# Designs tried in a protein design run: peptides against a protein of PDB entry 5NXQ. Part 40

Target 1, 114 residues: chain A of PDB entry 5NXQ
Amino acid sequence: EIQIPVSMAAEEEYLRSKVLSELLTDTLENDGEMYGNENEVLAALNGAYDKALLRLFASACSDQNVEKALSLAHELKQDRALTAAVKISERAELPSLVKKINNIREARYEQQLK

## One batch from the design tools (peptide; aimed at target 1 L54)

Design b2_p27_5_s4 (made by RFdiffusion4, then SolubleMPNN; from b2_p27_5, 15 letters changed)
Fold by OpenDDE base, seed 4:
Structure b2_p27_5_s4 (fold): chain B 114 residues (1-114), chain A 27 residues (1-27)
Amino acid sequence: as target 1 above (114 residues)
Amino acid sequence: SEEKKKLIEEAAKYVEESKETVAKLEV
């Protein structure tokens, strides 16, 4: 059986999870019903989405593609995923990326307070 | 590579922390 490169597999999973997350979000916004577990379903989908993104992010970091890595970080939904991205960036010895991701994190905190 | 492995390990920590939410959904 043909083994698909991790990065390619991650891109496929990212797109799949993104579509599912968007569809669910739209459904919840319009209908607001998912058998009483709407938040958990959404969190699970967001988790899968961020997981896929982080794999792409790690790949970008390994390639020293800071621009791509940063773009991917902006797509992360959960704060804990941004935390993971920071840790990955630190491990990749990309301090400029660390700073930029922390800026994203701070900006989101500020937006949540508004 | 070893570098990429380390980066994936950091990502994996996030994944492990997310398992609780997924597990609750399955119940």
Scores: peptide ipSAE 0.217, ipTM 0.732, DockQ to the pose 0.032
OpenDDE base, seeds 1, 2, 3, 5: peptide ipSAE 0.214, 0.216, 0.024, 0.028; ipTM 0.731, 0.736, 0.528, 0.550; seed 5 fails the geometry check

Design b2_p27_6 (made by RFdiffusion4)
Pose (drawn by RFdiffusion4):
Formats: sequence, C-alpha cells, structure tokens
Structure b2_p27_6 (pose): chain A 114 residues (1-114), chain P 27 residues (1-27)
Amino acid sequence: as target 1 above (114 residues)
Amino acid sequence: EIIEDYFQLTEEQKEDIEEYEERVLEE
C-alpha cells in the first residue's frame, strides 16, 4: 500500500476536517442531533483540524516562510492552538512571527471582552 | 513534540469521524 508523506497527509486532513466541521456545524445549528454522537464528533473534528493545521504551520516555519505561516495561524480555531503556534514559532526562532500571532490572540481576547 | 501534546485523536473518535464522512458521501 502507498505510503503518504506526513506533510502532504496533513494538507488533506486539514481540508477534510475543514469540510466535515463546516457541514456538521450547519447540521447542529439548524436541525440539531440526529444520530446521537454529533457533538462529540464535531469536538474531535475541530481538534484534528487544528492539529493538521499546526503541522503545516511547522513546515512553513521550517521553510522560513513567515508569511505563509501567519496565514495558516489565522485559520486556526482553538485559542489553545494559537498558543501552540506561538511555541512552535519560538522553537523555530522567528520572533517577528511570535509578535504577529500574539496580536491574533489579543485581538480574539478583545472580542471576548465585548 | 508540541503538536503531539496539543491534541490526540482516539481510535473511537477516528471511527466516528469516518462514519460521519461515509454518511455525507452517501447523501
């Protein structure tokens, strides 16, 4: 059986999680539950989404592509995932990227105060 | 290491996601 590179597999998992998460959110926001495990599936779905997105983020940092990395960080869902992205940026010694990601966290926190 | 500590998907959760995907494709 064909082996898939972890970097390429992460892009597919990110997109799949993005699609499935959007569909299941629309289902829960309009129709509610039908099968019985949608809430748990959606929670695991958003978790797999950010994890795959963090792997692509790490690849962008490894390639010193700060701009691509920031765009990937903007697509993150969990606030705790933004924290993980900051730690990856620090590990990658990209201080300019740390500041811009921390601006995203502060901006979301400002929405939390409204 | 940071990414692996961030989130871990269980086998049950993986299967539940796969079943949801199959339902979406059938429809």

Design b2_p27_6_s1 (made by RFdiffusion4, then SolubleMPNN; from b2_p27_6, 13 letters changed)
Fold by OpenDDE base, seed 3:
Parts: structure tokens; C-alpha cells; sequence
Structure b2_p27_6_s1 (fold): chain B 114 residues (1-114), chain A 27 residues (1-27)
């Protein structure tokens, strides 16, 4: 039995989910095939994508790599994922990161209002 | 697992991901 390090496994999951999400997105945009459940599948893929990112985010926080953590937070798609990132940051005792992630959330809210 | 504590996927979502992944691999 070969065991893969947790950090390496997280990277692999991120890449896998990223590719799948991008593939479906491109298919919907370019081929126009909508049979009724594609949006649900895309939402699921985006959920997995965010979860994988959050694992990388948590790892960055553990490494005290705030810049990397913030960069990863910008890639999160769902608001509930940003909320999770805030909670992770709070637990990691990184208040500056908490503020910056909340700024991301606020900016997205404002964009949605336009 | 702190990630599961703050962020979870439903079983239905997991199933949809698996099915789509299998579809892609067949291509």
C-alpha cells in the first residue's frame, strides 16, 4: 500500500476538480448542450473545487503563508466557501487575512447588485 | 477534519461528480 502525503493529495484533488469544472463550463458555453441537469452538475463540481481549494487554503494558513492563503481565497467561487475560509483564518489566528477575505466577500456582493 | 466542519458536500453532489467523471473518462 502506497500512502500519498495529505498535501500532495489535496493538490491532486484541486487539479482534478478544477479540470472537471472547467471542462463542463467550456462545454456549456461552446456547445450549448443543456439537457436539464447540467447546472446541478456544475454546481456540484464547483462545490468540490471550492472544497479542494479550502484544503490548500488551510494548509497555507498552517504554514503562516498569508499571501498564498489570500491568493487561494480569491479563487473560491461560492460565498459559503469564503465563509469557511474566514472561519479557518480565525482558527489560525490570522486577523489580517480575515479582514481581507471579508473584503472579497463585500466586493462580490456589490458586484452582484450591479 | 476542520474542512468538513466548516464546508461539506451533499451525497447527491458527490454522486453527480462521480458520474460526470466517469463520463469524461469514457471519452
Amino acid sequence: as target 1 above (114 residues)
Amino acid sequence: DIIDEYYKLSEEQKKQIEEFEELVKKK
Scores: peptide ipSAE 0.573, ipTM 0.921, DockQ to the pose 0.582
OpenDDE base, seeds 1, 2, 4, 5: peptide ipSAE 0.568, 0.568, 0.570, 0.573; ipTM 0.919, 0.918, 0.920, 0.920; seed 1 fails the geometry check

Design b2_p27_6_s2 (made by RFdiffusion4, then SolubleMPNN; from b2_p27_6, 10 letters changed)
Fold by OpenDDE base, seed 1:
Structure b2_p27_6_s2 (fold): chain B 114 residues (1-114), chain A 27 residues (1-27)
Amino acid sequence: as target 1 above (114 residues)
Amino acid sequence: DIIDEYYQLTEEQKQQIEEFEKRVEKE
């Protein structure tokens, strides 16, 4: 079995998941639900999207590329993914990044309260 | 894998994605 480098695999999965998520999002916005479970499927797709992003995020952290890591964190959709990003940042010993990601989370919480 | 340690998809989510991909292929 031929092994694909982790970075390439992560990028491929990110792109694939992004396309699928955008496809379903557009379908829901324009056409509505057809089967009645599209919102649940979208949540799953967004989960896969976030997981792929987290792999890229972890790679950026390993490279000590805080700007890239933060940019990727902004693209995360789910709060639990941001939580994972914080844990990854802590493990990478990047406290400034931890703070910035927590700021993203707090901002989203505030928006939800409005 | 630290990603698997901190973040996982449920089996149901994985199945939903797979089924959606099949649907997209058939459309």
Scores: peptide ipSAE 0.642, ipTM 0.936, DockQ to the pose 0.549
OpenDDE base, seeds 2, 3, 4, 5: peptide ipSAE 0.641, 0.641, 0.640, 0.640; ipTM 0.936, 0.936, 0.936, 0.936; seeds 2, 5 fail the geometry check

Design b2_p27_6_s3 (made by RFdiffusion4, then SolubleMPNN; from b2_p27_6, 9 letters changed)
Fold by OpenDDE base, seed 1:
Structure b2_p27_6_s3 (fold): chain B 114 residues (1-114), chain A 27 residues (1-27)
Amino acid sequence: as target 1 above (114 residues)
Amino acid sequence: DIIDAYYQLTEEQRKLIEEFEERVEEE
């Protein structure tokens, strides 16, 4: 059995989850709940989305591609996902990336306080 | 665990590189 490389699988899942998450978000913002479970579906999609992103992020870190990794980190939605990205960066021994991701987290915290 | 997944990705990448190198040597 031919196994699909993890990176390729993650990219496909990312793209799929991104499109669905954006579509569902737009629907909720404009039309509200239609079936009563959209929030749960969105949460699940966001989880899968961030998980897929984190795998891509991990791949970028393994390639020591800091700019790509940082770009991916900006796309993460959940704070816990950013926390995971920090830990991945630490394990990858990329302290500059750790600092930049923490800046993203701080910026989001400040935005929430406004 | 995402951190575990990171190490797995690295290992898989390593394996892919090794397989590629082996193919190049065989050619």
Scores: peptide ipSAE 0.112, ipTM 0.546, DockQ to the pose 0.025
OpenDDE base, seeds 2, 3, 4, 5: peptide ipSAE 0.063, 0.108, 0.102, 0.083; ipTM 0.538, 0.597, 0.533, 0.570

Design b2_p27_6_s4 (made by RFdiffusion4, then SolubleMPNN; from b2_p27_6, 12 letters changed)
Fold by OpenDDE base, seed 3:
Structure b2_p27_6_s4 (fold): chain B 114 residues (1-114), chain A 27 residues (1-27)
Amino acid sequence: as target 1 above (114 residues)
Amino acid sequence: SIIDEYFKLSEEQRKQIEEFEKRVEKE
């Protein structure tokens, strides 16, 4: 069996989950539920999406590529994923990135309050 | 692992995703 590098696997899963989640979201918005499990599938896809992104994020942090890491953090959907990104950044000793990710989190909370 | 601690997909979730993907690819 051919082993795929972790970064490549993460990129593949990111793209896969991204495309499928976007497609399913559009389908739900335009056509509604057809099979009754779409929301469960979407939740799973969003989880897979954020998990894959976090792997890419962690890789960027390891490479000391703060700009790429921050860009990836902006693509995270769930607050718990942002929390994970903060913890990863803290462990990577990237305080500037920690601050910027917390700013993203705060901005999203403020937007939800409006 | 921080990532694994926050995000774990069940086998059922993985199966659901695969089934959805298969359906999409057939269309």
Scores: peptide ipSAE 0.411, ipTM 0.884, DockQ to the pose 0.925
OpenDDE base, seeds 1, 2, 4, 5: peptide ipSAE 0.410, 0.405, 0.411, 0.401; ipTM 0.884, 0.883, 0.884, 0.882

Design b2_p27_7 (made by RFdiffusion4)
Pose (drawn by RFdiffusion4):
Structure b2_p27_7 (pose): chain A 114 residues (1-114), chain P 27 residues (1-27)
Amino acid sequence: as target 1 above (114 residues)
Amino acid sequence: EEEEEEEEKLEELRETAEEELEELLKS
């Protein structure tokens, strides 16, 4: 059986989690539950989404592509995932990227104050 | 070009997404 590179597999998993998360969120926001495990599936779905997105983020940092990495960080869902992205940026010694990611966290916190 | 490619991949995934989601919820 064909082996898939972790980097390439992360892109597919990111897209798949993005599609399935959007579809299941639309289901729960309009029709509610039908099968019985949608809430738990959506939670695991958003978790897999950010994990795959953090892997792509690490690859962008490894490639010193700060701009691609920032765009990836913007697509993150969980605030804790933005925290994980900051630690990856620090471990990659990209201080300019840490500041811009921390601006995203501060901006989301400002929405939390409204 | 990279964004167009990503949009095409997303369109392809949405074609079978409902069936794949039903199989995931029944598993």

Design b2_p27_7_s1 (made by RFdiffusion4, then SolubleMPNN; from b2_p27_7, 7 letters changed)
Fold by OpenDDE base, seed 3:
Structure b2_p27_7_s1 (fold): chain B 114 residues (1-114), chain A 27 residues (1-27)
Amino acid sequence: as target 1 above (114 residues)
Amino acid sequence: MEEEEREKKIEELRETAEKELKELLES
């Protein structure tokens, strides 16, 4: 029996949910709803996606890899996930990263107003 | 992990994902 390291498990789930989300998004855009549950499935996939990313993000912060952490933060979809990323960054005592993530949030807020 | 093995694993994930997506939607 071989146990999968946490980081590898998170990476696998990230890739899985990313691929599924992309495929489903493309299907919805091109063909619309065929089964009636696509949006529900997509929401679940996006949740899993952000959850996996946050685990990778936390790992990057632990490694003091700010560049990788920021890159991962940009890929987060939900605002609540960005909020979680801020908290993780604060605990990791990375104020520069905190500021940059807040900038991402502010930019998205501005887009919502337009 | 060898890079080739990693790439093969990703391809397997994609193939599995396509099948899984169909199953999720048709459920």
Scores: peptide ipSAE 0.171, ipTM 0.662, DockQ to the pose 0.489
OpenDDE base, seeds 1, 2, 4, 5: peptide ipSAE 0.040, 0.161, 0.151, 0.042; ipTM 0.540, 0.684, 0.616, 0.549; seeds 1, 5 fail the geometry check

Design b2_p27_7_s2 (made by RFdiffusion4, then SolubleMPNN; from b2_p27_7, 8 letters changed)
Fold by OpenDDE base, seed 1:
Structure b2_p27_7_s2 (fold): chain B 114 residues (1-114), chain A 27 residues (1-27)
Amino acid sequence: as target 1 above (114 residues)
Amino acid sequence: EEEKEREEKIEELREDAEERYRELLLS
């Protein structure tokens, strides 16, 4: 996991952008192969899809567009992607978005337990 | 032949994902 310096938690665009990039990279480090059994294929596709979404999400956060970011978060398929979105939101200093994404994650957990 | 069919299915799924991505990108 990538260690992000505390000093990068500033509202400056450069620092924010770099943090977001590193978080995205960390999320995708163990992506897996595209070709295997059906489950592996679906996982890989979801990974690629979420990767694309997270790029958009990071951009929305950089623009401080909370509503767009939240909409994108709803489209994320994997829990690990939601976790990444939370981290991105934290670094972007968007606490309201953090709360809302955590609610999404918790709701999905509850559905899986049923 | 079986491999070909599998690849076709993968491509279909990929195209679906990409389409949704493009839609979100344009939103």
Scores: peptide ipSAE 0.042, ipTM 0.517, DockQ to the pose 0.029
OpenDDE base, seeds 2, 3, 4, 5: peptide ipSAE 0.021, 0.019, 0.022, 0.021; ipTM 0.392, 0.400, 0.472, 0.452; seed 5 fails the geometry check

Design b2_p27_7_s3 (made by RFdiffusion4, then SolubleMPNN; from b2_p27_7, 7 letters changed; failed a check: too like the target's own chain)
Amino acid sequence: MEEEERKKKLEELRKTAKEELEKLLKS

Design b2_p27_7_s4 (made by RFdiffusion4, then SolubleMPNN; from b2_p27_7, 8 letters changed)
Fold by OpenDDE base, seed 2:
Structure b2_p27_7_s4 (fold): chain B 114 residues (1-114), chain A 27 residues (1-27)
Amino acid sequence: as target 1 above (114 residues)
Amino acid sequence: SEEEEREKKLEKLRETAEKEYKELLLS
C-alpha cells in the first residue's frame, strides 16, 4: 500500500474539504433551498476543513514559520478553531503569534456585532 | 539531531491540536 506523508495528507484533506464546503455554500446561497441537513453537512465540512488547517498550522509552528502560521489562521472559519490555534501557538512558545491570532478573534467578534 | 527535535516538536503540537479541536470532529 502507498503511504502518504502526514503533511501531504493534511493538504489533501484541506483542499478537499475547502472545495466541498465552498460548493455547498454556493449552492445554498444561490438556490436558497434547505432540506434540513445542509447546515449539518456544511458544519461537518467546516470542521474537517479547520481540522486539516490546524494540522498545517501545527506544522508551520514547528518550523517557526510565523508568517505562514498566521496566514493559515486567517483561513480558519470557526472561532473554536482559532482557539485551538492559540493553544497550539502557546505550546509552540510563539507569544507574538498568540497575540496576532487573538487579534483575529477580536476582529471577528467586532464584525459579528456590526 | 535538529530534524528529530523538529519532529518531536511537531508531534507535541499535534497532540495539543488533537485535544483542542476534538470538538471539530463532531457534527
Scores: peptide ipSAE 0.223, ipTM 0.793, DockQ to the pose 0.036
OpenDDE base, seeds 1, 3, 4, 5: peptide ipSAE 0.215, 0.216, 0.216, 0.209; ipTM 0.793, 0.790, 0.794, 0.788

Design b2_p27_8 (made by RFdiffusion4)
Pose (drawn by RFdiffusion4):
Structure b2_p27_8 (pose): chain A 114 residues (1-114), chain P 27 residues (1-27)
Amino acid sequence: as target 1 above (114 residues)
Amino acid sequence: EEELAEELNEWYEENKDFANMPLEEAV
């Protein structure tokens, strides 16, 4: 059976998780539950989404592509995932990227104050 | 709708351990 590179597999998993998360969120926001495990599935779905996105983020940092990495960070869902992105940026010695990601966290926190 | 439910259940079983692991260990 064909082996898939972890970097290429992360992109597909990100997209798949993005599609499935959007569809299941629309279901829960309009129709509610039908099968019985949708809430748990959506939670795991958003977890897999950010994990695959963090892998792509690490690749962008490895390639010193700060711009691509910031765009990836913007697509993150969990606030804890943005924290994980900051630690990856620090481990990659990209201080300019740390500041811009921390601006995203501050900006979301400002929405939390409204 | 039935096909989407099968897809979600299949995806969940394939990825639930990965989806629930710590973010620091995922990378």

Design b2_p27_8_s1 (made by RFdiffusion4, then SolubleMPNN; from b2_p27_8, 10 letters changed)
Fold by OpenDDE base, seed 1:
Structure b2_p27_8_s1 (fold): chain B 114 residues (1-114), chain A 27 residues (1-27)
Amino acid sequence: as target 1 above (114 residues)
Amino acid sequence: MEEFKKELLEYYEENKEFANSDLEDAV
């Protein structure tokens, strides 16, 4: 079996899941449900998407590339993914990044209350 | 749309477990 580097695999999955998620989201918004299980498919897509991003995020943290890590965190969709990013940042001993990610979470909560 | 459906179904079968996965395990 050919072993693919983790970073390359993560980038590939990020792109794949991103494209499919965007296409499905647009389709649902414009045309509604077509097959009856789109929400489950979208949940799977978003899960894989955030998982791939978190792997890239962890790599950025390992490189001490805070700006790249923060940029990736902004792309995360699920709150639970942001929570995971906070935990990664804590383990990487990047308190400034922890604060910035928590600010992202708070901003999203405020938007939900509007 | 047929190709899109096919691609979605293939992706779903490969990744459906991630819908409920613990994302912390990704790290």
Scores: peptide ipSAE 0.259, ipTM 0.793, DockQ to the pose 0.727
OpenDDE base, seeds 2, 3, 4, 5: peptide ipSAE 0.248, 0.254, 0.258, 0.248; ipTM 0.789, 0.790, 0.794, 0.786

Design b2_p27_8_s2 (made by RFdiffusion4, then SolubleMPNN; from b2_p27_8, 8 letters changed)
Fold by OpenDDE base, seed 3:
Structure b2_p27_8_s2 (fold): chain B 114 residues (1-114), chain A 27 residues (1-27)
Amino acid sequence: as target 1 above (114 residues)
Amino acid sequence: MEEFKKELEEWYKENKEFATMPLEEAV
């Protein structure tokens, strides 16, 4: 079996989970349930989406590509995923990126309070 | 829709383990 590079696999999973999540969300909102376990599948899709992004994020940090890393962080959905991104940034010794990600988190909190 | 359902089912079967593992273990 041919080994696929981690970044390529993560990119593929990010895109696939993104598309399927969007389609499933639209289907549930407009057409209702299909099998009865769609909420579990949707949670799995969103989980895989963020995890794939975090792998891409970690790769960007390893390359010290802060601009790409920040762009990826903006695409993260869950707060716990942003927390994970902060930890990855800290390990990569990128304090400026840590600050920028925390700004994203704070902005989302402010939006929730309004 | 049937093709979408099939695609979704295949994805779930192939990726359930990855999707459910803790975030810290995924990275």
Scores: peptide ipSAE 0.488, ipTM 0.892, DockQ to the pose 0.862
OpenDDE base, seeds 1, 2, 4, 5: peptide ipSAE 0.477, 0.487, 0.070, 0.095; ipTM 0.888, 0.893, 0.629, 0.649; seed 5 fails the geometry check

Design b2_p27_8_s3 (made by RFdiffusion4, then SolubleMPNN; from b2_p27_8, 8 letters changed)
Fold by OpenDDE base, seed 3:
Formats: structure tokens, sequence, C-alpha cells
Structure b2_p27_8_s3 (fold): chain B 114 residues (1-114), chain A 27 residues (1-27)
């Protein structure tokens, strides 16, 4: 029996969720088509997207690939996902990554205030 | 860093709740 690596499965889910989320966003922004459930669908996709990303993030931390981990963190959409990334980074004993992720959070807070 | 990777993998196995909790919280 062929076993699919966990990381591969996570990557597949990430890519799928990312593409669908982007397509939906583009449709709303460019075509203006509204069916009444787009926000709900988008939220669901974003959740799945972030979850998949976090698995990849954890894998990157396991590999001590801080650069990749940070890159993935920038792709996270929800603040709660960034918080999760911080927790993972702490457990991975990567304080520099913790700080950088918190910087991302702070930057987003600033953007929301504008 | 094979040793670290191994250690972290073992940690995840021993701390499954923590390993999965952040992921679930993010959804």
Amino acid sequence: as target 1 above (114 residues)
Amino acid sequence: MEEFKKELEEWYKENKDFATSPLEEAV
C-alpha cells in the first residue's frame, strides 16, 4: 500500500485551498459577482488554508529552516494562525522566529488601524 | 540537524495534543 507523506498531503491541501481562495477573491474583486455565501466560503477556505500552512510551518521548524518558516508565516491570513505559529516556534526553541512573527502581527495591527 | 529533527518528531509524538491544538485553533 502506498503511503502519502504527511508533508505532501499538507502541501496539497495548502495549494488547493490557496488556489480556491485566490480565485474566489479575484472573482469578487474583478467581476463583482455576489451570491450571498462568498464570505462564508472564503472564511472556510481561509481556515483550511491556514491549517495546512501551519503544518508546513511546523515541518519547516522541524527542519530548522527558519527562512522557510518565516516565509510561510507571512502567508498566514488569520491572526489566530499567527498566534499558533508563535506557539510552534516557541516549542521549536526558535526565539528569533518568535520575534519576527510577532512583528508580522504588529504590522498587521497597524494596517488595521489605518 | 538530524538529532534535532528526531527530537522534535519524538516531542510531537509525545505531545500530540499540543501538536494538533494550534492547528485546530487556527481554523
Scores: peptide ipSAE 0.052, ipTM 0.632, DockQ to the pose 0.064
OpenDDE base, seeds 1, 2, 4, 5: peptide ipSAE 0.037, 0.036, 0.034, 0.031; ipTM 0.586, 0.613, 0.584, 0.586; seed 5 fails the geometry check

Design b2_p27_8_s4 (made by RFdiffusion4, then SolubleMPNN; from b2_p27_8, 10 letters changed)
Fold by OpenDDE base, seed 1:
Structure b2_p27_8_s4 (fold): chain B 114 residues (1-114), chain A 27 residues (1-27)
Amino acid sequence: as target 1 above (114 residues)
Amino acid sequence: MEEFKKELEEYYNEHKDFANSPLEDAV
């Protein structure tokens, strides 16, 4: 069995899930349902997407690359993923990053209230 | 569209449980 480096695998999954999620979203908006369970498919895609990003995020934190980590955090879709990113940042002892991610979360909450 | 549907099907079969997967545990 060929072992793929974690970072490479994470990047591949991120890209694949991103593309499929975007395409599916566009298809649903323009053409409607294909199978009848598209919401479940999209949920799976978004879950895998955020999971892949979090792996990249953790790697960035390990490298003490705060700017890269923050950039990745902005790409996260689910609130629970942002929560996970906060926890990762806390474990990495990056309080400034914690604050910035929480700002992202707050901004999204404000958008939902409009 | 046919290729897209096929790819989605393959992806979903591989990742269908990710919708509710614990994200923190994965990292």
Scores: peptide ipSAE 0.318, ipTM 0.828, DockQ to the pose 0.691
OpenDDE base, seeds 2, 3, 4, 5: peptide ipSAE 0.316, 0.317, 0.316, 0.316; ipTM 0.829, 0.829, 0.829, 0.827

## One batch from the design tools (peptide; aimed at target 1 K51 R55 A58 K87)

Design b2_p28_3_s1 (made by RFdiffusion4, then SolubleMPNN; its pose is not in this set)
Fold by OpenDDE base, seed 1:
Structure b2_p28_3_s1 (fold): chain B 114 residues (1-114), chain A 28 residues (1-28)
Amino acid sequence: as target 1 above (114 residues)
Amino acid sequence: SEEEERREKEEEEEEELEEHDAELGIEL
């Protein structure tokens, strides 16, 4: 059985999760109808999306590509995913990236207060 | 069946990703 490289699998899952998350979000924003499980489905899709991004993020950190890692971190939706990105960055010994991700988190908190 | 082989391949891919997540400590 031919094993798919983890990097290729991660990219495929990211693209799939991104498209589905965007489509569902647009549908909820435009139609406004809830049938009872859309929020749960959206949460699950967002989880899969962020998880896929974190896999790519970890790869970028391993390559010491801070610019790419930061770009990926900006695409994360959930605060808990940003927390995970910080932990990965700390393990990769990238303190500058840790600081930049924390700045993203702080900026989002400030936006929620407005 | 080609469909069964595709599902098995997708399941194996998911398991590999989950193992990688565990190694990285990714938990959401």
Scores: peptide ipSAE 0.308, ipTM 0.771, DockQ to the pose 0.469
OpenDDE base, seeds 2, 3, 4, 5: peptide ipSAE 0.307, 0.306, 0.306, 0.306; ipTM 0.770, 0.769, 0.768, 0.769

Design b2_p28_3_s2 (made by RFdiffusion4, then SolubleMPNN; its pose is not in this set)
Fold by OpenDDE base, seed 2:
Structure b2_p28_3_s2 (fold): chain B 114 residues (1-114), chain A 28 residues (1-28)
Amino acid sequence: as target 1 above (114 residues)
Amino acid sequence: DLEELLKKKLEAKEKELEKIDEELGIEL
């Protein structure tokens, strides 16, 4: 049976999800028209992207690399992903990172209100 | 064939990712 190293699998999925998410976003922004499943596809891609990021985020937390973890958190797109990042940070006993991620969340809330 | 190989490769990747998610407590 084909086995893929864990680190390679995670990184590959992140890269793939990132590229596809960016390409779709650019396409939608340029073409403007959305029809059948474009929103669903985008949501799915964003989900995969954030999930892949969270794997990397968790790894950074495990390494006690707060700066890397925070950088990854900034790349998260969905609020629920930020929530997940908070939980991971709490488990990693990184309260300062928790606060910083919550600040990211709050900032995005403020932007949505404007 | 190639299709089957790709299928197996994809399945292997998904299983590995699932394992990572479980180990790291990813809930997304």
Scores: peptide ipSAE 0.225, ipTM 0.727, DockQ to the pose 0.507
OpenDDE base, seeds 1, 3, 4, 5: peptide ipSAE 0.221, 0.218, 0.220, 0.222; ipTM 0.721, 0.718, 0.718, 0.723

Design b2_p28_3_s3 (made by RFdiffusion4, then SolubleMPNN; its pose is not in this set)
Fold by OpenDDE base, seed 1:
Structure b2_p28_3_s3 (fold): chain B 114 residues (1-114), chain A 28 residues (1-28)
Amino acid sequence: as target 1 above (114 residues)
Amino acid sequence: EEEEELKRKLEEEEKELEKEDAELGIEL
């Protein structure tokens, strides 16, 4: 039985969840059809997507690749995922990255107020 | 049979990812 490296598994899951999340979002926006569970399905997909990103994010932090980590953080959809990214950054002792991620959070809050 | 084998592999990958999530404190 072939064991797949965790890093490869994380990348695979990211790509899979990204495609599904985007397709579902586009379908809901364009068709306007609701069957009663689409919001729950979308939330579940977003969760899987953000988890996959956070795994990659943690890897980037481990490599001390702040620019890569920040790029990944911009792709996160949920605020709670950004919070998780902050915690990971703090553990990795990357205070500059913490500040940059908090700036992303603040920017999103301002956008919601418009 | 091939589909079942693929499913099993994906389940194993997910299990390993869950372990990593726990180590990193990822909870969503």
Scores: peptide ipSAE 0.267, ipTM 0.774, DockQ to the pose 0.458
OpenDDE base, seeds 2, 3, 4, 5: peptide ipSAE 0.263, 0.265, 0.263, 0.264; ipTM 0.771, 0.771, 0.771, 0.773

Design b2_p28_3_s4 (made by RFdiffusion4, then SolubleMPNN; its pose is not in this set)
Fold by OpenDDE base, seed 2:
Structure b2_p28_3_s4 (fold): chain B 114 residues (1-114), chain A 28 residues (1-28)
Amino acid sequence: as target 1 above (114 residues)
Amino acid sequence: MEEELERARREAREAELEKHDAELGIEL
């Protein structure tokens, strides 16, 4: 039985979740409501997407690839996912990355207030 | 039979990823 490495599995799940999230989003934007549960489905997909990203983020942190980690953090959708990224960064002892992620969070808060 | 094998492989991958999530403290 072929066992896929965790890193490859994480990438696969990220790509899958990303595609599904984008397709559903595009459908909602173009076709409107389908069955009334699409927002819940989208939220679930976004959760899976962010979880998958966080796996990749953790890998980047492990590699001390701060630039890659930061790029991945920008792709996170939910605030709670940014919080998780901060925790991962703290555990990885990357304080500069922690600051940068917090800046992303603050910027999103400012945008939400506009 | 192939579908069952694919399902089992998917479930195994998901379980491994979930284990990894727990180790990393990913709570989403």
Scores: peptide ipSAE 0.373, ipTM 0.823, DockQ to the pose 0.507
OpenDDE base, seeds 1, 3, 4, 5: peptide ipSAE 0.372, 0.369, 0.368, 0.369; ipTM 0.824, 0.820, 0.820, 0.820

Design b2_p28_4 (made by RFdiffusion4)
Pose (drawn by RFdiffusion4):
Structure b2_p28_4 (pose): chain A 114 residues (1-114), chain P 28 residues (1-28)
Amino acid sequence: as target 1 above (114 residues)
Amino acid sequence: MNEEQYEEAVEFVESQPEETLDELVEEL
C-alpha cells in the first residue's frame, strides 16, 4: 500500500477536518443531534483540525516562510492551539513571528472582553 | 451533514493519533 508523507498527509487532514467541522457545526446549529454522538465528533474534529494545521505551521517555520506560517496561524481554532504555535515559533527561533501570533491571541482576548 | 458524511466524520476522528498539543509541540 502507498505510503503518504506526513507533510502531504497533514494538508489533506486539515482540509478534511475543515469541511467535516463546517458541515457538522451547521447540523448542530440548525437541527441539533440526530445520531447521538455529534457533539463528541465535532470536538474531536476541531482537535484534529488544529493538530494538522500545526504540522503545516511547523513545515512553514522549517522553511523560514514567516508569511505562510502567519496565515496558517490565523486559521487555527483553539486558543490553546495559538499557544502551541507560539512555542513552535520560539523553538524555530522566529521572534518576529512570535510577536504577530501573540497579537492574534491578544486580539481574540479583546473579543472575549466584549 | 447526511448519514454517509457523518459516518465519514466518525471514521476520520477515530483514525487520528491521540496526543496533547504539548506532546505535538515536543515532536515538532

